Peptides against a protein of PDB entry 7AE7. Designs and how they scored, part 3

Target 1, 321 residues: chain A of PDB entry 7AE7
Amino acid sequence: KVYKDLREFLEVLEQEGQLIRVKEEVNPEPDIAAAGRAAANLGKNQPAVFFEKIKGYKYSVVTNVHGSWQNHALMLGLDKNTSTKDQFYELNRRWDKFPVPPNVVKREAAPCKENVIDKDINLFEILPLYRINEQDGGFYISKASVVTADPEYPDDFNKLNVGTYRIQVKDRDRVGIQALAMHDIAVQLEKAEAENKPLPIAITIGNNPLVTFMASTPVGYNQNEYEFVGALQDGVPMDIVKSDLYDHLYVPAGSEVVLEGHIIPRVRTVEGPFGEFPGSYSGARLQCEVKIDRITHRTNPIFENLYLGIPWTEIDYLMAL

## One batch from the design tools (peptide; made by RFdiffusion4, then SolubleMPNN)

Design b2_p24_3_s3
Fold by OpenDDE base, seed 4:
Structure b2_p24_3_s3 (fold): chain B 321 residues (1-321), chain A 24 residues (1-24)
Amino acid sequence: as target 1 above (321 residues)
Amino acid sequence: SAREARLAALAAAARAAAAAAAAA
């Protein structure tokens, strides 16, 4: 089974008993985090948790999508009871199929283009934002697949980076992004900042689960994560679409939300703290700031966000493969 | 069903957390 988008994956998770749908209205805080913890405590078969109604928000949240070995098996299109060992064998077998180039679809064929916001941008109208941890310094977008390119080689598709970074909401149309020196985005940003130029960026939310997986998986600087997604789909190309603002950036065609904008050159603002691990907060740091210039989104977009709890958490599963 | 029990547990946990937060 190959998934075009998050929705197809959530359908399979629900069919397989690996998704809990919360239909009652919840408070964004503390209910989402509390329910996430409760789900994590249900044992080794931790389900995704889908919150249909969130007080003060229009749209839904899903968390813990990658939060179990069963969910990882299903992500690979395997039986949910596939052993961890067999999942690793299959992952390795498929990895050797790299590269599998993506299909570039037309704008009109891309679900992420159903709606456009290009003025009066307010992230709170699109994303049901909440504090993941009680001591978080703000609202985080923790499962975004962030698309950037090398500004020196913008047309080199092999240098197109799709990565996962900590993103704090700073304003209605601004986010802080943690671009550490070890991240490919930091190399690209350094080149842009050397010339005092903005770095084009697309922050994609609610993707094909293999996109989210590959965005969290380190690859070579000259390797495109989308070509690995095709490999992990056992040779089936994924669908990408050109961003609206930038000809050289491509986003997953099925993304629930795409935030298009730029990293502001040579600007650093306070970001954090964030509870990356239970009992461990990364301190407040000066981090990059992104201006959001355009949003495209699916109708009734689903905000996929990371669940952070006691290990094994969703992040532990994402890092273990 | 097992799913309904899971839902009930999640709802109960969410409500309990909300009540605790309101009492603090």
Scores: peptide ipSAE 0.021, ipTM 0.596, DockQ to the pose 0.019
Fold by OpenDDE base, seed 5:
Structure b2_p24_3_s3 (fold): chain B 321 residues (1-321), chain A 24 residues (1-24)
Amino acid sequence: as target 1 above (321 residues)
Amino acid sequence: SAREARLAALAAAARAAAAAAAAA
């Protein structure tokens, strides 16, 4: 089984008993985090948690999508009871199929293009933002697949980077991003900042689960994560579409939300704290700032966000893989 | 290689999960 988008995966999770649907209206805080923790306590077969109604918001939240070995098996299109060993064997077998180039679809064929916001941008109208941890310094987008390119080689598809970074919402149209020196985005940003130029960026939310998986997986600077997604789909290409603002940026065609914008050159603002791990807060630091210039989104977009409950966290599964 | 490191991490996580599962 291959998934075109998050929605197809959530459908399978629900069919397989690996998704809890919360139909009652919940408060963004503390209910989302509390329900996530409660779901994590259900044992080894931790389900995703889908919140249909968030008080004060229009749209839904899903958490813990990658939060179990069963969910990981299903992501690979395997039986949910596939052993961890067999999952790894299959992952490795498929990895050797790299590269599998993605299909570039037309704009009209991309679900992420169903709606456009190009003025009066307000992230709070599109994303049900909440504090993941009680002491977080703000609202985080913790499970985005962030697309950037090499400013010197913008047309080199092999240098297109799709990564996962800590993103704090700073304003209606501003986010902070943690671009550590060890990240490929930091290399690209350094090149842009050397010329005092903005770095084009697309922050994609609610993707095909293998996109999120690969965005969380370190690969070579000259390796495209989308070509690994095709490999992990056992040779089936994934669908990508050109961004609206930038000819050289491609986003997953099925993304729930795409935030297009730029990293402001040579600007650093306070970001954090964030509870990256249970009982561990990263301190506040000066981090890069992104201006959001355009949003595209699916109708009734689902905000996929990371579950950070006491063990096992979703990040443990994403990083363990 | 990055692949070998990932495989090792995956194997370690699998072992940790199995150990946690056996201790529970």
Scores: peptide ipSAE 0.007, ipTM 0.470, DockQ to the pose 0.016
Fold by OpenDDE base, seed 2:
Structure b2_p24_3_s3 (fold): chain B 321 residues (1-321), chain A 24 residues (1-24)
Amino acid sequence: as target 1 above (321 residues)
Amino acid sequence: SAREARLAALAAAARAAAAAAAAA
């Protein structure tokens, strides 16, 4: 089984009993995080939690999509009861198929292009934002696949980076991003900042689960994560589409939300604190700032966000494979 | 509290769904 988007995966999770649908209206805080924690306490078969209605917001949230070995098996299109050993074996077998180049689809064929917001941008209108942890310094987008390119080689598809970074919402049209020196995005940003130029960026939310997986998996600077997604799809190419603002940035065709913008050169603003682990907070730091210039989104976009519950976080599963 | 009752309801729904998943 191959998934075109998050929605196809959520359908399978629900069919397999690995998704809880919360149909009642919830408060963004603390209900989302609390329900996630409650789901984590169910043991080894931790389901995704889908919140259909969130007070004060128009759209839905899903959490814990990758939050169990069963969900990981299903992500690979395997039986939900596939052992971790067999999942690892299959992952490695498929990894050797790299590279599997993605299909570039036309704009009209990309669900992420169904709606456009190019003025009066307000992230709070498109994303049901909430504090993941009670002591978080703000609202976080913690499961985005962030697309950037090498500003010196923008047309080199092998240098197109898709990564997962800590993103704090700073304003209606601004986010902070944690670009650590060990991240490929930091290399690209350094080149842009050397010339005092903005770094083009596309922050993609609610993707094919293998895109999210690969965005959280370190690869070589000259390796494209989309080509690994095709490998992990057992040789089936994924679908990508050109960004609206940048000819050299490609986003997953099925993304729920795409935030297109730029990292402001040589600007750093206070970001954090954030509870990266239960009971552990990364302190406030000066981080990069992104201006959002355009949003494209699917109709009724689903905000996929990270679950950080006890005892096992979703990130523990994303990093364990 | 109303909050605790809501959390308990969400936890119960989660448990019911997990039990259904385990029975499948």
Scores: peptide ipSAE 0.018, ipTM 0.541, DockQ to the pose 0.016; fails the geometry check
Fold by OpenDDE base, seed 3:
Structure b2_p24_3_s3 (fold): chain B 321 residues (1-321), chain A 24 residues (1-24)
Amino acid sequence: as target 1 above (321 residues)
Amino acid sequence: SAREARLAALAAAARAAAAAAAAA
């Protein structure tokens, strides 16, 4: 089974008993995090948790999408009871199919283009934002697939980077991003900042689960994560679409939300603290700042966010394969 | 059903956490 988007995957998770719908209205804090912890405590077969109604917000939240070995098996289109050993075997077999180039679809065929916001941008109207941990310095987008390119080689598709980074919401149209020196985005940002130029960026939320998996998986600087997604789909290309603002940036056609903008050159602002692990906070740091210039989104967009709690957390599963 | 039991557990945990946060 191959999934075009997050929604197709959530449907399969629900059919397989690996998704719980919370239909009652919840408070963003502390209910989302508490329900996530409760789901993790249900044992080794941890379901995704879909919150249909969040008090004060318009749209839905889903957490713990990658939060179990059963969910990982289903992500690979395998039986949910496939052993971890057999999942590793199949992942490695498919990995050798790299590269599988993506299909570039027309704008009108891309669900992420259903709605456009190009003025009066307010992230709080599109994303049901909440503090993941009580002592977090703000709201985090913790499961985005961030698209950037090499500003020296913008037309080199092999240098297009799709990565996962810690993103703090700073304002209605501003986010902080943690770009560490070991990240491919930091190499690209250094090149842009050397010329005092903005780095074009597309922050994509609510993707095909293999996009999220590959965005969290280190690959070579000259390897494209979308070409690995096609490999992990057993040779079926994924669908991408050109970004609205930039000819050289491509986003997953099925993304729930796409935040298009730029990293402001040579600007650093306070980001954090963030509770990366229970009882452990990374301190506040000066980090990069992104201006959001345009949003495209699906109708009734689903905010996919990372579940953090007691091990095994969703991040442990994303890193274990 | 197992699903109903899971939902009830999630709702109970959310309420308990909200009560604990209000008492702190």
Scores: peptide ipSAE 0.018, ipTM 0.555, DockQ to the pose 0.019

Design b2_p24_3_s4
Fold by OpenDDE base, seed 5:
Structure b2_p24_3_s4 (fold): chain B 321 residues (1-321), chain A 24 residues (1-24)
Amino acid sequence: as target 1 above (321 residues)
Amino acid sequence: SAREARLAELAARALAEAAAAAAA
């Protein structure tokens, strides 16, 4: 089984008993985090948790999408009871199929383009933002696949980077991003900042689960994560679409939300703290700032966000590979 | 907390409903 988008995966999770649907209106805080913790306590077969109604918001949240070995097996299109060993074997087998180039679809064929916001941008109108941890310094987008390119080689598709970074919401149209020196985005940002130029960025939310997986998986600087997604789809290309603002940025065609903008050159603002792990808060640091210039989104977009709770957390499953 | 217990109960019910739907 191959998934075009998050929605197809959520449907399979629900069919397989690996998704809990919360139909009652919840408070963003503390209910989302509390329900995530409750789901984690259900044992080894931790389901995704889908919140249909969130007080003060229009749209839904899903958490813990990758939060179990069963969900991981299903992501690979395997039986949910596939052993961890066999999942690793299959992942390694598929990895050898790299590269599998993506299909570039037309704008009109991309679900992420159903709606456009290019003025009066307010992230709070599109994303049901909440504090993941009680002591978090703000609202985080913790499961985005962030797309950037090499500003020196913008047309080199192999240098297109899709990564997962800690993103704090700073304002209606601004986010902080943690670009560590070890990340490919930091190399690209350094090149842009050397010329005092903005770095184009697309922050994509609610993707094909293999996109999210690959964005969280370190690859070579000259390796495109989308080509690995195709490999992990057992040779089936994924669908991507050109960003609206930038000719050289491509986003998953099925993304629930795409935040297009730029990293402001040579600007650093306070970001954090954030509870990356239970009982561990990373301190406040000066981090990069992104201006959001355009949003595209699916109708009734689903905000996929990371569950952080009792180990094993969703991040543990994303990093365990 | 009583709230966490309620959320756990909601989650448990939703799991039971999902399990029942998958068994049908």
Scores: peptide ipSAE 0.020, ipTM 0.574, DockQ to the pose 0.014
Fold by OpenDDE base, seed 2:
Parts: C-alpha cells; sequence; structure tokens
Structure b2_p24_3_s4 (fold): chain B 321 residues (1-321), chain A 24 residues (1-24)
C-alpha cells in the first residue's frame, strides 16, 4: 500500500491497532508527554497517540507515528508483523529503484492548499504547541520536513533539499532553526549569506510518513529526497506541489501545515535548551532565525510532533533504518 | 501520578478495543 498523506497512514495505523485515540480533552502539559510515555510502556508494539482535544487549542496532535517496528512495516505497506530483517531487505530492494521522480500536481489538487494565512500570522493559532520535555527552553517543532534549494542553482531539482532540523518557536511568526555544518541546508545558507540574501524556506508538518523518513535520512547533496520517496513507494511517484511564495520550492501535496518564509541572512538569535535525548540537554546557542511569511494548511490540520520518551525515542526508530 | 495512571489505563483500553476490532 502507498499513502498519499499522513491521514491515510493514520487510518491504517488505527485499523491495525497501532494508533491510540485520546478523545478526552488533555492539557498540553504535562498530559501529552505523559500519555506518550504511557504508550511507550505498553511494550515493543508502541502505537501512535492521537490527541483529539487539547485545552486552549483548536487542532489535534499526533505523536509516535514512527515509534515502532510495526509502524515502520505499515509505512512500507507491509504486514505489521514483518521482521526487522525483512523490512531492511525490502528497504534495500526499493532503494535501488532510485530515482523515481515525483508528480507535480496543480495547486487546486493539493490538500495542503485548502487554507491560506498571509497576514497576522500566529503559529499558536495553527499549531497546538507544547513543551516536549519539562526543561525545554520553549516550544519545538521536531518532526518537520524542511525544504530549501541551492541559491546558486535554484532550478536544479537534484539540489532541492528536504531535511529534518530542530526548530524552536521564537515568536508568532518566527522560528529558530539549527542548521549544522553537516546538513545540506548549511551549505545553501552559506551561499545565501555570502550574498547577504534571505534563503527561501518551506517548513512542512504532517507528511506522508516516507517523506518524514527520508527527510531524516542523509542523502547526497545532488540527490532529491522526493525521488527516494518514490523508490521507497516501490516505484510509485509521490505528489508534490509548488510553494506559494517560491517557484523553485516544492512541498508534499498532502502536508497538514506548510510554513513558507525565509532565513534572515547573517542574523543569529538564542535558541534552546532542548532535551534531544533523555537526560541530555543541548545548551542554549546562537542559531538561525526564520521569518514566516505565509501559511497554507489542510482543514483541521493535525500537528505531527516527535515523541521523546524513555526508554525508546521515536528518533531511535527513524535513525535505526 | 494518579493522572499518568489514568492516561495509561485509557491507552490500554483503547489498545484492547482496537485489537478486538482488528480481530473481528
Amino acid sequence: as target 1 above (321 residues)
Amino acid sequence: SAREARLAELAARALAEAAAAAAA
């Protein structure tokens, strides 16, 4: 089975007993993190946790979408009981199908374009933000697929980067982003900053689970993550759509939320701390700042966010494959 | 905490219901 979006995957997870739906209203803190920890304690078959109602917010949260080997099997369209060995075999087999170019769909066919916010941007109105860890210095968007291009070669689709980065919410329309030198985004940002130009960016939230997987998987600078998604879909192209602000940026057609904006050149602001691992906090550092200029979103958008629990984090499963 | 225990119980019930629905 191939999934068009997060919603189709969540439906399958629910059908397969791999999604817990919390129908009662919860507090953002500490209930979301507590329920995630409770789900992790159910053993190796860790379900996704879907929070329908969050006090003080309009929209829902889902966590732990990739939080088990069963969820990974289902992501690949395999039986949920497929062994880790057979999952690796299938991943390798499909990887050899690279490249599988995506389909570019029309704007009117893309669910991520159902709603637009282009004025009075407030991230707190669209995302039910909460602290993931008790000692976090703020609210984080920890499971976004961030789209950037090479500013020297903006039309080279092979240099279009889709990556996962630590993103702290700084203000209603600003986020801090951790662009480390080892990431392709850092190369692209360096080129933009050399010219004192903004770097165009699209921060996409709530994607096809293979997009999130590939955004967390290192690939070559001249390899497009969307072409790997098509390979991992066993040769079925994924659907992408042009961003609203930038002709050279393409986002997943099914994204729940798309934050379009720019990295402000040569500006660094305090970001952190963040609990990347249980008992390990990265200190406060100067990081890049993104101005959000436009939001597109699905009706009743689902905020997919990372579960950081003990003993296993969702990161461990995303990096283990 | 009592609240965490309640959330765990709700999660366990939801899992049991989902498992029963998938087995039917």
Scores: peptide ipSAE 0.019, ipTM 0.561, DockQ to the pose 0.014
Fold by OpenDDE base, seed 1:
Structure b2_p24_3_s4 (fold): chain B 321 residues (1-321), chain A 24 residues (1-24)
Amino acid sequence: as target 1 above (321 residues)
Amino acid sequence: SAREARLAELAARALAEAAAAAAA
């Protein structure tokens, strides 16, 4: 089975008993994190948790989407009880199908384009933001698939990067992003900053689960993550659409929210702390700043965010492969 | 399923406990 978007995957998780719906209104803090911890304490078969109503916000949150081996099996379109060994075997088999080029769909066919915000941008109106950990220095977007390109080779699709980076909300239209030297985005940013130019960026939230998986999986600089998604879909291309602001950036057609903007050249602002692992906080650092210039989103967008609980965390499942 | 119902109950309890702790 192949999923076009997060919603199709959540439907399957629910059908398979791997999604809990919280229908009662919850407080963004501490309830989301507390319910996540409760779900993690249920043992090895951790479900996703879908919060339909969040006090002070319009939209929903889902956490722990990748938070179990059952969810991982379902992501691969396998039986939820498929052994970890067989999941790895199947993953490796499909990996050899690389490259599988994506389908470029028309703007009017892309669900992520249903709504547009191009003025008076306020991230708090679109995303039910909350602190993931009690000691976090702010609100984090932790499961975004961030799209950037090589500014010297914008038309080289093989250099299009889709990565997962730590993103702190800084203001209504500003986010901090952690671009480490080992990340492809850092190479691209260095090239842009050498010319004192902004780096175009699209921060995509609530994706096809294989997009989120591949964005968290290191690949070569000249390898496109979307072409791996097609491979992991057993040769079925994924659907992408051109960004609204940039001809050279493509986003998943089914993204719940797309934050289009630019990394401000040669600007660094304080970011953190963030609890990347239980009991482990990365210190505050000077990080890049993104200006959000445009938002596109699905109607009633679902904010997919990371659950950080007792190991095995959702990160451990995303990185264990 | 019985498991989903139990998980929903546990999530609801966890939420209630968190709400009580935040109100204290």
Scores: peptide ipSAE 0.020, ipTM 0.577, DockQ to the pose 0.018
Fold by OpenDDE base, seed 3:
Structure b2_p24_3_s4 (fold): chain B 321 residues (1-321), chain A 24 residues (1-24)
Amino acid sequence: as target 1 above (321 residues)
Amino acid sequence: SAREARLAELAARALAEAAAAAAA
């Protein structure tokens, strides 16, 4: 089984008893985090949690999508009871199929292009934002696949980077991004900032689960994460589409939300704190700032966000393979 | 399933406990 988008994966999770649907209206705080913790306490077979109605918001939230070995098996299109060992063998077998180039689809064929916001941008109208932890310094987007390119080689598809970074909402149209020196995005940003130029960026939310997996998996600077997604789909190419603002940035065709903008050169603003683990907060730091210039989104977009609860967390599962 | 029912119950309990803790 190959998934075109998050929605197809959520359908399979629900069919397999690996998704809980919360139909009652919940408060963003503390209910989302509390229900996530409750789901994590169910042992090793942790389901995703889908919140249909969030008080004060129009759209839905899903958490813990990658939160179990069963969910990982299903992500690979395997039986949910496939052993961790067999999942690992299958993952490695498919990894050797790299590269599998993606299909570039037309704009009209990309679900992420169903709606456009190019003025009066307000992230709070599109994303049901909440504090993941009570002591968080703000609202975080913790499961985005962030697309950037090498500004010296913008047309080199092999240097296109898709990564996962901690993102704090700073304003209606501004986010802080944690770009550590070891990340490919930091190399690209350094090149842009050397010339005092903005770095083009597309922050994609609610993707094909293998995109999210690969965005969380370190690869070489000259390797494209989308070509690994195709490999992990057992040789089936994934679908990508050009961003609206930048000809050289490609986003997953099925993304729920795409935030297009730029990292402001040589600007650093306070970001954090954030509770990466229960009782452990990464302190406030000076981080990069992104201006959001355009949003594209699916109708009734699902906000996929990371569950950070008692170990094993989604991060642990994403990094364990 | 019995598991889904238990999960829903645990989620509901956790929500109720969180609401009670926030009201205290």
Scores: peptide ipSAE 0.021, ipTM 0.578, DockQ to the pose 0.018; fails the geometry check

